# Peptides against a protein of PDB entry 3T6J, part 87

Target 1, 375 residues: chain A of PDB entry 3T6J
Amino acid sequence: PIVESYIGFIESYRDPFGSRGEFEGFVAVVNKAMSAKFERLVASAEQLLKELPWPPTFEKDKFLTPDFTSLDVLTFAGSGIPAGINIPNYDDLRQTEGFKNVSLGNVLAVAYATQREKLTFLEEDDKDLYILWKGPSFDVQVGLHELLGHGSGKLFVQDEKGAFNFDQETVINPETGEQIQSWYRSGETWDSKFSTIASSYEECRAESVGLYLCLHPQVLEIFGFEGADAEDVIYVNWLNMVRAGLLALEFYTPEAFNWRQAHMQARFVILRVLLEAGEGLVTITPTTGSDGRPDARVRLDRSKIRSVGKPALERFLRRLQVLKSTGDVAGGRALYEGYATVTDAPPECFLTLRDTVLLRKESRKLIVQPNTRLE
Target 2, 372 residues: chain A of PDB entry 3T6J as posed
Amino acid sequence: PIVESYIGFIESYRDPFGSRGEFEGFVAVVNKAMSAKFERLVASAEQLLKELPWPPTFEKDKFLTPDFTSLDVLTFAGSGIPAGINIPNYDDLRQTEGFKNVSLGNVLAVAYREKLTFLEEDDKDLYILWKGPSFDVQVGLHALLGHGSGKLFVQDEKGAFNFDQETVINPETGEQIQSWYRSGETWDSKFSTIASSYEECRAESVGLYLCLHPQVLEIFGFEGADAEDVIYVNWLNMVRAGLLALEFYTPEAFNWRQAHMQARFVILRVLLEAGEGLVTITPTTGSDGRPDARVRLDRSKIRSVGKPALERFLRRLQVLKSTGDVAGGRALYEGYATVTDAPPECFLTLRDTVLLRKESRKLIVQPNTRLE

## One batch from the design tools (peptide; aimed at target 1 Y13 V142)

Design b2_p27_8_s2 (made by RFdiffusion4, then SolubleMPNN; from b2_p27_8, 11 letters changed)
Fold by OpenDDE base, seed 2:
Structure b2_p27_8_s2 (fold): chain B 375 residues (1-375), chain A 27 residues (1-27)
Amino acid sequence: as target 1 above (375 residues)
Amino acid sequence: MGPSPAGVFYADGYVPESPIAEPLVDE
């Protein structure tokens, strides 16, 4: 078997300022069959990047073909086990040297295991479909998230010599219609500038890329889905995201007005974006469970994903990227924290919903190290 | 340059404050 590993101070999710990495490492075995699937995505990546809702001037100047490997984890050391990884975590290196993507296949498999009777916050009619397509949709989402999410976008930089990596005279900010007025100076990084929101913001961008691009038939074809299956995968992917946005409330601490998990905060933000889109795209309805206690249902109108959801996400995702590229911390913080704010204001009453989420919380799953044998 | 927080996707979104090996009852 082909063995892969990485080790070091890699992820900074536990640092409130997003700068200090925690020590992390894994040993894994390459899943050749699953890796081949992601190789097809890599082969289309350069073309798919052009489908993202920002001008080419806000995308990497040159696409550097990454590796994408599916791995079965044997051991993992860290605070949490990811489903996917994009490394290195340095934007400059990603732009100039390239990157590697990893899908932790057996971690995903564990995450996909859901019992119907334990599946919360979905309509009964959606449960079977959700269970059927959650796994496949996650494969799509993870692939897009890592490769085209984290792997996309350009940072505007002025180097120590005063040279810009963009043409100040010709590059236009698509949001303002003006020339670029801010950038990263020498020594400034994404994490250093955006600090407390950097992690969650980037995850939100990557998740949004996944949702946005999964709508493209080419993406679904790469993953082996067509026709009705492709549409179901899309629906379940979006449904999973909006559900995750509700579940995310578990990780909000009202007393401290803070989020404890970057990805979940990101998913809540996406939920808020899609709720703001209105037109019945997403509906969260408080209900009473069979046990007589509070419950809730998330509904996603499949027919409005493309007509309502996509445009809303497009605008939001573009703003995320533009603010990231230009190093506009003030604008980025205003945008992101605005959507990340949790109040009990109607109609959503998110703090009340949080109580419901906590009430319906499932026990935490534990991942146990597997054993291997030679046959 | 410190490591970027970008690059990890958690399928379940859960990142415990403590190592996964320790059963944390997140109440």
Scores: peptide ipSAE 0.020, ipTM 0.556, DockQ to the pose 0.344
OpenDDE base, seeds 1, 3, 4, 5: peptide ipSAE 0.019, 0.018, 0.018, 0.018; ipTM 0.536, 0.559, 0.497, 0.535; seeds 4, 5 fail the geometry check

Design b2_p27_8_s3 (made by RFdiffusion4, then SolubleMPNN; from b2_p27_8, 13 letters changed)
Fold by OpenDDE base, seed 4:
Structure b2_p27_8_s3 (fold): chain B 375 residues (1-375), chain A 27 residues (1-27)
Amino acid sequence: as target 1 above (375 residues)
Amino acid sequence: MGSSPTGVFYLDGYVPESPIAEPLRDD
């Protein structure tokens, strides 16, 4: 078997400023069979990157073919076990030197083990479909999230010698229609500039890329889904995201006006974007559970994903990227914090919904270190 | 250059709490 490992100060999610890395390490075995689909995704990455909703000038100048491997983790030392990773965690290195993606396949498998009776906030008619396609949809989302999410976009940089990695005279900001007015100076990084929102913002961008690109027929084909199956995978992927946005409220602390988990904040932001799109795309309905206590249902209109959801996500995702590329912290913070705000304003009444979410809180899954053997 | 947390996907929020500090406005 092929063994992979990494170790070091890698992830900084536990740093409020997103700067100090936590010591982390894993040992894993390559799952060759599961890696095949990711290899196909890599083979299509250059073309798929062009489908992202920002100008080529905001994408990497040169495509660097990355590795993407599915791993079965044997041991993971750290605060949490991810479903996927994209390293190195330096945007400058990603765009100049390349990157590696991994999907932690057996971690994903754990997440798929959900009992129907424990599945909260979904309509009954969606539950079976959700259970059936949650796994496959996660594979798609993780693959896109890592490879084309974290692996996409360009930072505009002025180096120590004053040279720019973009043409100041010709590159236009698609949001403003003006020339580029901000960039990263020498020594500035994504994390250093965006600081407290950097982690969640980037996760939001990556998740949005996943949702956006999963609509592309080629993506689903790469993952082996066609026809009705492909549409179901898309639906469940989007449904999972909007549900996750509701679940995210657990990780908001109203008293402190802060979020406690970057990915969940990101998912809430996406939910807000899709709710803002309106037109019946997403509906969250407070209900009463069979136990007589508050409950809720999330509905996603499948027929409106492409017509309503995609355009809304496209615009939002483009804004995320443009603000990231230009190092526009003020604009980025305004945008992101705007969608990350949790109030009790109607119609959603998110603070009230939070109470429902907490009431219906599911128990945390236990991940036990696996074993492998040769027979 | 500092470490970046932007390379990991978690399936859910059931990881150790990583509170995001209240952001300071840059403008």
Scores: peptide ipSAE 0.019, ipTM 0.500, DockQ to the pose 0.264
OpenDDE base, seeds 1, 2, 3, 5: peptide ipSAE 0.018, 0.019, 0.017, 0.018; ipTM 0.502, 0.522, 0.501, 0.526; seed 5 fails the geometry check

Design b2_p27_8_s4 (made by RFdiffusion4, then SolubleMPNN; from b2_p27_8, 13 letters changed)
Fold by OpenDDE base, seed 2:
Structure b2_p27_8_s4 (fold): chain B 375 residues (1-375), chain A 27 residues (1-27)
Amino acid sequence: as target 1 above (375 residues)
Amino acid sequence: MGNSPAGVFYLDGYVPESPIAEPLVDD
C-alpha cells in the first residue's frame, strides 16, 4: 500500500486569531479507487474555476495542478479528524507553488453512518433520500470544498518593492465598479488581516464554492452521477448544508456572542444567506416532537435551488471573494459577522431554535482508529 | 507569507475537540 503522512503545526482553528497552528499529524493509506475520482476533478479544475462567480482577475493567475488523494486514516493526532484537507495553509504558496488535497475517505464513511430514527430536523419524506445520498454528496462537497474552494481565488498584493500582482489600472472591483482600492501589503496575510474571522470566513467561502459548483453537470459526472441521481445528490448536498446551518447553533455561545467552531459558523452563515433569499427556498419550522418537546423541521424547496438559491449564493460568494482579494477587512467583517449574528429576532428566532437544537443534540461520533490486515 | 485558514473540512459530528477512541482490539 502507498502510505502518506503529514505532521506539524498545520491548522489554526484553535487559535482565536487564526494564525497559530495546532500540532497535528496522521498516517494513512492511499485509496486508489476513490483517488481516481478526485484525479478527474483535478483534471477539470481549471475549467471549473472559470465557473466561479468572480472575474478572472480575482482568480489565480496560473492554475497549478494539485494532487488530490483519498486516504484511509490509520492514525490521527489532533483535536479533531477532518474529512478533507487542503495544504499548505499559506495563500502565497498556494498561488505560487501549488497545493495538495486530501480526502480522508474512511472518516467520511464513518460520518455517513446515520440511523433514520435518529436523523433530526428533516421531513420524513427527505430522510430516506438523505440517508442514501449523504455519503455521495459529501464526496462531492469535500472535493469541491478543498480543491476549488480553498484552491481558488487571488489575493491582491503589493510587494516590498511596491510592485502589484494585479493591474491597478484595469482591474475593476465587480461589487463597486471601481478600481481596486485596497490590497495586502508586504507582510500582511489573510490570517493577519482578517484575524478572528479568517478561518470561518474561508471555510464559508469554500463551502459556498461546493454548493455553487455542485450544480454543474460536469462535477456530478466526474463523481459518476447522472440524471435523477445527480439531481438527488445536488438536493441532498444543499439540504445537508441548510440542516448543518441549524445544527451549527449548538456551537454558538450566546453569553459570549462567540462561535466555538469555524465550520459550523460558516454553515450557519450559509443558512442565513439562503434564508435571506426567501421565496420559500428554505423554511425552518418549529414543531412539537412525538415526545411532546420542541422540535424543528428544515425544508428545502428543490425546485428553487437553481432559481433562488444559486443566485443568492452567487452574490454572496462573489462578495466573499472580492473582500478577501482586496484585503477589505472592514467590509469582510461587516458582511460575515452580519450573517453570523445569532439573535432571537423573528421570524427565525435562532436563539429559541438553538434551545431546540440542544434538546435534540446527538452524541458525538467517536472515531476508533483502525488497524490493517493483509488479505 | 499569507497564512490561509485551515483547509480542513469537518462533517457533522466531526469537529475540533472530538475525541478519538482507542482502537478496538479484535479478539
Scores: peptide ipSAE 0.019, ipTM 0.504, DockQ to the pose 0.273
OpenDDE base, seeds 1, 3, 4, 5: peptide ipSAE 0.017, 0.018, 0.018, 0.019; ipTM 0.516, 0.542, 0.498, 0.513; seeds 1, 3 fail the geometry check

## One batch from the design tools (peptide; aimed at target 1 G84)

Design b2_p28_1 (made by RFdiffusion4)
Pose (drawn by RFdiffusion4):
Structure b2_p28_1 (pose): chain A 372 residues (1-112, 116-375), chain P 28 residues (1-28)
Amino acid sequence: as target 2 above (372 residues)
Amino acid sequence: HSFTFVLTDEVASTVESFVTFNEFFVFH
């Protein structure tokens, strides 16, 4: 459509429980030139789902070209303006017929070297160079194969299923599936507090995982002297964001104030656990004399260590999503999402520095439409 | 009667940015 639109109570992020949605609406025009560079990603999108750490039976049944666009926003009502979105928010529809992927083009043109805190004098160079371009990749993957992948196991009214039970097996356990989503049950209705952050974490993780693929970069025009940097800046940005996320954590209430930032911290912790000197957090000192930190990500160890930690992580997340296992899901997540002062990081002590170097986001003013 | 819509430079509203140089959000 020339004009793309949508509205309702949709994104569930701000419900303390995680079910009730917050009202919004948007009207934006579809840009053509930048969209083809996405429709490409859609065309070859079919294969990639099978590169995911879980078998094809643990994935959605068919596939689709649901849509991927680049929208110049006219009116976005509500609290915020996301960079990209995958909707509608009803999972059943995501599997049965389809969904849509939205990359807002003109919001980006808005959001783009001393404020590059927690990096090194190198790094921020590659950051300034490859941040914008890599942004499109991460978004594309996050939206398309982030939430585009995965399958829900639901018990329909009768004792039958939406799938064949005897032929489905859990790779982690080896048994046959003992858990699932029953009638009326949904992602938010079960995982609740964690559902948003958990699902987002999965999407970002698949973002990095497939951001390691030559093809996708060929789609975005990255290879050779190019294919490096963008991947690096992407991962580095993920780990740095994992650091900045401490600001949005409330230690007193032992509570996270956001899904994305928490998820990013979780991915950071998983990478730190992979160890092998791949990632480091150093309690340095800024030129201003105050406290500070430097995030160190060894790029040469990206495929040899980090990737395994990823596909094992995604495998577990997805496995617990399909069977709808809350106990495992939480135990696996809230454990990773835990914030403490234990070394050799002391996140409780690092959070202060994160708050000192903290940033306050900008404001986006919007145009109106007068009737003549 | 003919009706026409004009896109003006007038401020309709102001909203917090979920996208910055350092971070961004993608919803679902």

Design b2_p28_1_s1 (made by RFdiffusion4, then SolubleMPNN; from b2_p28_1, 13 letters changed)
Fold by OpenDDE base, seed 4:
Structure b2_p28_1_s1 (fold): chain B 375 residues (1-375), chain A 28 residues (1-28)
Amino acid sequence: as target 1 above (375 residues)
Amino acid sequence: VEVRYVLTDEVASVVESDVTFLDYYVAR
């Protein structure tokens, strides 16, 4: 088998300031069959990058063909096991030297295991569909998230010699209509500049890219879905995200006004964006469970994903990217923290919903290190 | 002769929960 490994100070999710990497390492085996889908996605990456909702001037100058593999993890030493990885974690290196993507396939497989009876916060009519397409939708989302999410966008940089990697005279900020007013100076990184929001912000951007691009027929085709199946995969992917946004409340600490998980915070932000879009796209309804205790239902109107959801996400995603590219920390923080704020304001009453989420909380999944055998 | 390596079922022998994809399965 093809074995991959890495070790070092890599992920900064556990650093409150998003700067210090946690020591981790893994040994994994390449899953050739699953990797083939991601290879097809890589083959289309250059074209798909053009579908993202920002000007080419905010995208990488040169397309660097990345590597993407699906890995079955044998050993993972760290505080947690991710479903996907994009490295290096330095955006400047990603845009100049390239990057590698991996999907931890067996980790995802564990995540796919959902019992219908334990599936919370979905309408009964959606449960079977959700269970059926959760796996495939995850594959799509992970691929897009890593390759075209983390792998997209450009940081505007002024190097130590004073040279810019963009034309200051011609590049226009699409949000302001003005010339670029801010950038990264020598020594400044995404993490160092955006600090406490950097990890979650980037995850939000990557997740948003996934949702946005999964609407593209070519993407679904790459993963082998057409017609009604493709539409179901799209629906379930979006449904999963809005549900995740509700589940995210578990990871919010009201007393400290902070989030304990970057990805879940990101998903909550996306939920807020889609709720803000209105028009009945997303509805969260408090209910009473069969046990007589509080429950909730998330509804996503399939017919409004493209008409309402996509435009809302497009605008939001563009703003995320523009603020990231320009190193506009003030603007980025204002935007992101605005959507990440959890209050008990009606109609959503998120703090109340949080109580419901906690009440319905299930035991966490624990991944057991596998072994291999010859067959 | 094609040699096939198979993962043990240990990977699947986990406590099920509502943990979503792309998360770090952090200790709680």
Scores: peptide ipSAE 0.031, ipTM 0.607, DockQ to the pose 0.206
OpenDDE base, seeds 1, 2, 3, 5: peptide ipSAE 0.030, 0.024, 0.050, 0.027; ipTM 0.591, 0.546, 0.610, 0.470; seed 3 fails the geometry check

Design b2_p28_1_s2 (made by RFdiffusion4, then SolubleMPNN; from b2_p28_1, 16 letters changed)
Fold by OpenDDE base, seed 2:
Structure b2_p28_1_s2 (fold): chain B 375 residues (1-375), chain A 28 residues (1-28)
Amino acid sequence: as target 1 above (375 residues)
Amino acid sequence: PVVRYRLTDEVAKVVTSDVTFLDYRVSR
């Protein structure tokens, strides 16, 4: 088998300022079959990048062909095991030197093990479909998230000599219609500028890219889905995201007004964006469970994903990217924290829903990797 | 859940439980 490993200060999710990496490492084996699918995605990456909702001037100047592999983790040393990885985590290096994408396949496989009777917050009619397609849709989402999410977008930079990596006279901010008014100066990084929101913001951008691009037929074809199956994969992917946004409330601490998990915060933000779109796209309905205690149901109108959801996500995703590219921390923080705010305001009453989420939360699962056998 | 994975076969068996085990078997 092909063995891969990495070690070092990599992910900064445990840093409140999103800058300091946690020491982690893993040993994994390449899953050749799944890796082949991701290679097909890589082959289409340059074209798919053009489908993202920002001008080419806000995209990387040069496409750098990345490596993408699916790995089965044998051992992972760290506070948490991700589903996917895009390395390095430095945007400047991603922009100039390239990157490697990794999907942790067996981590995803574990996530696929869902008991129908324990599946919360979904309509009964959606449960079977969700169970059937959660895995495949997650593969699609992870691939897009890592490759075209984390792997996309340009940072506008002025170097130490005063030179810009963009034409100040011709590049226009699509949100303002004006010339670019802010950028990263020498020594400034994504993490250093955006600090406390950097990790979650970037995860939100990457997740949004996944949702947005999974609507593209070419993406689904790459993963082997056509016709009704493709539509089901799309639906389940979006459904999973909106459900995740509700589940995310578990990781919000009202007393401290903070989020304890960057990805969950990101998913909540996406939920808020899609709720804001209105028109019956997403509905969260408080209910009473069979046990007589509070429950809830998330409904996603499949027929409105493209007509309502996509445009809303497009606008939001473009704003995320533009603010990131221009280093507009004030604007970025205002946008992101606005959607990340959790109140009990009607009609959603998120703090009340949080109580429901906590009531229905699953027991913490431990992942243990003690068994490797040579036969 | 328990995940049993035979590397040579690229087959994983998932058993739902409160604790997840990754069990790998590698053929020599």
Scores: peptide ipSAE 0.021, ipTM 0.466, DockQ to the pose 0.059
OpenDDE base, seeds 1, 3, 4, 5: peptide ipSAE 0.018, 0.005, 0.007, 0.014; ipTM 0.344, 0.369, 0.344, 0.353; seeds 1, 3, 4 fail the geometry check

Design b2_p28_1_s3 (made by RFdiffusion4, then SolubleMPNN; from b2_p28_1, 12 letters changed)
Fold by OpenDDE base, seed 5:
Structure b2_p28_1_s3 (fold): chain B 375 residues (1-375), chain A 28 residues (1-28)
Amino acid sequence: as target 1 above (375 residues)
Amino acid sequence: PVVRFVLTDEVASVVESDVTFLDYTVSR
C-alpha cells in the first residue's frame, strides 16, 4: 500500500488569534478507489473556479494543480480529526507554490454510520433519504470544501517594494462599484488581519462554496450522480448543512458570547443566511417529542434551493470573498459576527432552541485507534 | 487493508472536552 504521513505545527484552531499552529501528525494509507473521484474533480477545478460568484480579478491569477488523495488514517495525533485537509495553511503559498488536498476517508465513514432511531431534528419523511445519501453527500461536500473552497480566491497584496498584484486602476469591487480601497500590506496575512474570526470565516467560505457548487451538474457527474440521485444528493447536502447549523448551538457559550468550534460556528452562520432568505426555504419548528419534552424539526424545501437558496448564498459568498480579498477586517467582522450572533429574539429564539439541542444531545463518541484488517 | 475507527463510550467518558473530535457533524 501507499503510505502517507505528516507531522508539524499545522492547524491554528486552538489559537484565539488564529496564528499559532498546534502540533499534530498522522500516518495513513491511500485509498485508490476514492482518490479517483477527487482526481476527476481536480481535472475540472480550473473550469469550476469560474463558476464561483466573484469576478476573475478576485480569483487566483494562475491555477496551480494540486494533489488530492483520499486517505485511510492508521493513526492520528492531535486535538481533532478533520474530514479533509488543505495544506499549506498559508494563502500566499497556496497562490504561488500550490497546495495539497487530502480526504480522511475512514474518518468520514464513521459519520456515515447513522442510526435512524437516533437521528434528531429531521422530518420522518427525510430520514431515509438522509441516511441513504449522507455518505455520498459528505464526499461531495468535503471535496468541494477543500479543493475549491480553501483552494480558491485571491488576496490583494502590496509587496515590500510597493508593487501590487492587481491593477488598481481597472479592478472594481463588485459590492461597491468602486476601485479597490484596501489590501494586504507586506507582512500582513489572512490570519494576522482577521485574527479571532479568521478560522471560522474561512471555514464558512469553504462550506458555502461546497453548497453553491454542488448545484452544478458537472460536479455531481464527477462523483457519479445523475438524474434523481443527483437531486437527492443536493437535497441531503443542503439539508445536512441547515441541520448542522441548528446542532451548532451546542458549541455556543452564551455567558461568554463565544463559539467553541470554528466549523460549527460557520454552519450556524450559513443557517442564518438561508433563514434570512425566507420564502419558506428553511423552517425550524419547535415540537414536543414522544417523551413529552421539547424537540424541533428542520425543514428544507428542495424546490426552493435553486430559486431562493442559491441566490442568497451567492450574494453572501461573494461578500465573504470580496472582504477577504481586500483585507477589509471591519467589514468582514461586521458581516460575519452579525450572522454569528445568537440571541433569543423571535421568530427563531435561538437560545431557546439551544436548550432543545442540548436536551436532545447524545453522548459524544470518542474516536480511538482504528482496527486494521485485510479483506 | 481496510482501516476502521472504533468508537467507545468508555473512552469518551474520560474526555471532558467540549470540542468535537470531528470537523464535520456526525449524526447521533
Scores: peptide ipSAE 0.016, ipTM 0.396, DockQ to the pose 0.100
OpenDDE base, seeds 1, 2, 3, 4: peptide ipSAE 0.029, 0.011, 0.023, 0.024; ipTM 0.454, 0.342, 0.495, 0.422; seeds 1, 3, 4 fail the geometry check

Design b2_p28_1_s4 (made by RFdiffusion4, then SolubleMPNN; from b2_p28_1, 15 letters changed)
Fold by OpenDDE base, seed 1:
Formats: sequence, structure tokens, C-alpha cells
Structure b2_p28_1_s4 (fold): chain B 375 residues (1-375), chain A 28 residues (1-28)
Amino acid sequence: as target 1 above (375 residues)
Amino acid sequence: PVVRYVLTDEVASVVRSDTTFLDYVVNR
């Protein structure tokens, strides 16, 4: 087997300031089959990037082929096991030397394993399909999220010498129809400008890319899905996202108006976008469980994913990218925080739904006793 | 070889895996 490992101060999520890395390490075995799928995705990445809903002028000038590997983790030392890793966590190295994407495949399988009878917030007629395709759909989503989400888009920059990395005279903002009016100055970074929303905003963009591009026939083909299976994978991927948006409410603290998890906030935002699209695409219905306590059901109309969902996501995703590219913090914050706002306003009554989510919260899933077998 | 984990709600001295650590790339 091909063995990979890393060790060191890597992730800073436990640092309140997001600066100090936690010491962690893993030993893993390369999943050759899944890695091959990611390689096929990488091979198609440059073409797929053209399918994203922004002009080429808002995309990177040169596509840098990243390394993408799926790993089955044997042991992981740290406070938590991630589903995916992008390293190094140094911006200068990412730009000059590139980066490696890693999917922790077996961790994903465990993290998202749910017994049918414990699967919350889905209609009964969706549960079996969801259980069947959640894993495969997540593989698709992770690949797109990592490679074409985080790996896409251009920041407009004026360097220390006053030179621009874009033609100010010819590049047009697709949202305004005007020339580019804002950019990153020397020393300004995504994180420094967008600050408190930067992480979640970027995750939202990446997740949106996943949902958007998973509709592309070539993507599903790369992952080995065709016909009805491909459509089911798409459906479950979108269904998972809208469900995740509801589950995300667990990570919102109403008293502080604060989100405690960037990815969950991102997923809630996407849910809000898709709810706003209307036309019966997404419906959240409060119900009463068999125990007599509050419950809820999320329904996604499969037939409206392409007709209603895709256009809504297209518009939203384009706005995310344009605001990111131009360094428009005010516009970006207004857009993102608008969708990230949790109120009890009808019809959704999200704060009430949050109570339901907390009530229906599953016990913390824990990973124990990793083992190996030959197949 | 295939590596598997045991998922449980009963054991406390283990790790949680529902977080994805994804970094974004600043493309210039």
C-alpha cells in the first residue's frame, strides 16, 4: 500500500485568533480507486472552470494543477479528524509552489453514517435514497468543492508598484456592467479584507460551486455515475445540502448572533438562497414527531433543481465571486450576512426551527478503534 | 487494505470527524 503521513502545527481552528496551529498528525493509506476519480476530475478541471458563472477575466489566468488524493486514515492524532485537508496553510507557498488536496474517505464514510430510523428531517420516501447515495454524492461534492471551489476565481490586485493584474479598461463587472472599481491593494489579502466572514464566505462559495457543477454531465461521468444513478446522486447532493442548512442551526448562537462553525454557516446561507428561489424548490415543514415533540421535514423538488435551483445558485455564486474578486467588502458582507441572518420571521421561523434541530440533535458521533482488512 | 472505523455514541475518549478543514486559495 501507498502510505502517506503528515505531522505538525497545521490547523488553527482551535485558536480563537485563528493563528496558532494545533499539533496533529496522521498515517493513512492511499485509496487508489477514489484517487483515480479525483485525477480524472483534475484532468477536466480547466474545462470545468469555464462552466462557472463568471467571465474568464474573473478566473485565474493560469490553471495550476493541484495534487488531489483520497486517503483512508489509519490513525489521526489531534482534537478532531477532518473530512478534507488542503495544505500547506501558508498563502505564499500556495501561490508559488501549489497545494495538495486530500480527502479522508473513510472518515467521511463514518461521519455521515446514519441509521435510517435516526435520520432526521427527511421525508420517509427520501430516506432510502439518501442513505444509498449520500456517500457517493459527497465524494462528488468534496472533489468539486476542493478542486473547483477553492481552486477557482481571481482576485484583482494592484501590486506595490501600482501595476494591475487585470486590464482596467476592458474588464467589466458582470453585475454592474461597469469597469472594475475596487481591488486588493498591496498587502491586502482575502482574510485581511473580509475578516470575520472570510472563512465562511469562501466555504459557501466552494459548496455552491459543488452544487452548481455537479449538474454537469461530465462530472458525474468522471465519478462513474450514469443515467438514473447520476440523477439520484445529484438529487441527494442537493438534498444533503438543504438538510445540512437546517442542521446548521445547531451551530448558531442566538444570544451572540454568532456562528460557531464556518461550514455550517455556509450551508445555512445556501439553504436560504434556495428557499428564496421559491417556486416550491425547497420546503421546510414543521411537524410533530411520534413522540409528540416538534419535528421538521425538508423537501426538495427534484424536478426544479435545474429550472429553479441552478439559476438561483448561478446568480448567487456569481455575486459571491464578483464581490470577492473586486475586494468589495461592504457588498460582500451585505450579501453574505444577509443570508446568514437567523431570525424567527415567517414563513421559515428559523429560531423556532433551531429549537427543533436541537431537540432532535443526534448524539455526538465518535470514531474508535480503526482497523484494517484485506479485500 | 481497507481502513475502517467504528462509529459509536457510547465512547467518550475518541475524536469527532464532522469537520472539514478546507483552505482557500488566493488566486492573483
Scores: peptide ipSAE 0.027, ipTM 0.507, DockQ to the pose 0.133; fails the geometry check
OpenDDE base, seeds 2, 3, 4, 5: peptide ipSAE 0.018, 0.019, 0.020, 0.025; ipTM 0.461, 0.479, 0.528, 0.507; seeds 2, 3, 4, 5 fail the geometry check

Design b2_p28_2 (made by RFdiffusion4)
Pose (drawn by RFdiffusion4):
Formats: sequence, C-alpha cells, structure tokens
Structure b2_p28_2 (pose): chain A 372 residues (1-112, 116-375), chain P 28 residues (1-28)
Amino acid sequence: as target 2 above (372 residues)
Amino acid sequence: FSFVLTDEPSSTAFGVDFTLGETSGVQP
C-alpha cells in the first residue's frame, strides 16, 4: 500500500504484568527505493530459518513473504516511535497466515564523538562509520527472523494437538515434549514479566547470529573490506548496550525497567560467560578524572567463541518457548538477568558509572495535516 | 476537499537513540 497504517492497544511493554497493551496508532507512507533492499531480504528469507539452532519441526510450519517495508512516518501517536516493528502482536496469526515487518525510514534520518562513552579511540571510528548501515541489518533481522522464526506448541480444545507429538524431541533433554501452550494461553499470559524481554533477547540474538552470514551482507552491499567492520560494530554495539542497560535496572526492587535493555544486558552476560578474553569491562578513568569504563571486544574470537554461546542460547530460548516452559525459561533468564557486585565486573558498582555517563534521549517533533 | 502537510508541530514523542545503543524498539 501507498499508505501504511495501524492502531489499537498493541505493544504490551508497559504493563507491570506484561499482558495489557498500550494504545497507539500510526500513519506513514511507503518509500519504494529503500524497500527493494528489504524485499530482497524477504525473497531469500526462506532458507535462513533452517540455519537456526533448532530443527525444522521446532519452527513454524510453512513460511511467508508477510511484508518488509521502509516507511516515512507521518503520524505516530503514543509514547514512542520505534525504529522497526513486527506485527500484529497475535502469535497464532504469525504462524497461521503471516505478519508484517516495518522499517521506518525517516525516523532513522533523525537519530545519528565524545558521547561515544565506554568505547576506545579506535572503535568509535568504526562506530561512526558502520553504525548507521549496520542498523538496517540488525533491524531487518530482528524483525524478520527475530520474531519471524519459532513455533508455538498449543493444545487445541480436544486432546489433539497443532502438531505430531511422537515425532518431536527436545535436543537439550532427549525426551518427548511434556509441556505446551494450552487453550486460551499465550506468550504474555504465561511468561508475563519476562515475556517481552525474553522474546526481544531472542530476536536480537538471532540478529547477531545471522548478521554473521555473508549473504545478508551481500543483500546490504557489504563484503570484503566491508563485511568486516559492520559485523564488528554490530556486536560491539550489542555488548556496549549490554553495559548501558544497567541504567534501566532498579537494584532496590531487583527489577528491570525495560525489555530491550535487560535483554541486551543478558546477551552481554552470556558473551562474558563464554569467556576466553573475548569480552572485558575495565574500571578505567575518564579524561575528566571521574570514573569510567572501557568495553573491550576481541574481534578475532567472534566465530570461535561467541557464535557457539549464541546458538546454544537461541537453542535453549526457542526450546523453552515452543513447549512454553516457564520454569526453565525463568531459571535460565532471571539467572542471566541477575545484577550483582561480584567480580571481575561488579555490575552494581559499574551501574553508578553508567549513570554518571548516562544519556537522556532526544525528542522527535511531528507534523500535522490541515484540512482545506 | 484536500489536506495540506504543514510545518506546524502537532505533538512530540520519544524515539530511538544511538548513544543508548538502541536499534529497533524503544521503551521510554
């Protein structure tokens, strides 16, 4: 459509429980030139789902070209203006017929070197160069194969299923599936507090995982003297964001105030656990004399260490999502999402520095439409 | 009848910020 639109109580992020949605609406025009660069990603999108750490039976049944667009926003009502979105928010529809992927083009043109805190003098160079371009990649993957992948195991009214039980097996355990989503049950209705952050974490992680693929970069025109940097800046940005996320964590209430930032911190912790000097947090000192930190990500160890930590992570997340296992899901997540002062990081002590170097986000003014 | 897109501000909202390392979603 020339004009793209949508509205309702949709994103569930701000419900302390995680079920009730917050009202919003948007009207934006579809840009053509930048969309083809996405529709390409859609065309070859079919194969990639099978590169995911879980078998094809643990994935959605068919596939689709649901849609991927680039929208110049006219009116976005509500609290915020996301860079990209995958909707409608009803999973059943995501699997049965389809969904849509939205990359808002003109919001980007808004959001783009001393404020590059927690980086090094190198780094921030590659950051300034490859942040913008890599942004499109991470978004495309986050939206398309982030939530585009995965399958829900639901018990229909009768004792039957939406799948064949005897032929499905859990790679972690080896047994046959003992858990699932029963009638009326949904992602938010079960995982609740964690559902948003958990699902986002999965999407971002698949973002990096497939951002390691030559083909996707060929789609975005990155290879050779190019294919490096963008991937690096992407991962580096992920780990840095994992650091900045401390600001949005409330230690007194032992509670996270966001899904994305928390998810990002979780991915950071998983990478830190992979160890092998791949990632480091250093309690440095800024030129202003105050406290500070430098995030160190060894790029040569990206494939040899970090990727395994990823696909093992995605494999577990997805496995627990399909069977709808809350116990495992939480125990696997809230354990990763835990914030403490234990070394050799001391995140409780780091958080202060994160708050000192903290940033306050900008405001986006919007145009109106007058009737003549 | 017709519609005209004017420079007059209708509203203001929060968006993604790179200094926060954000990419896709936002949660103000």

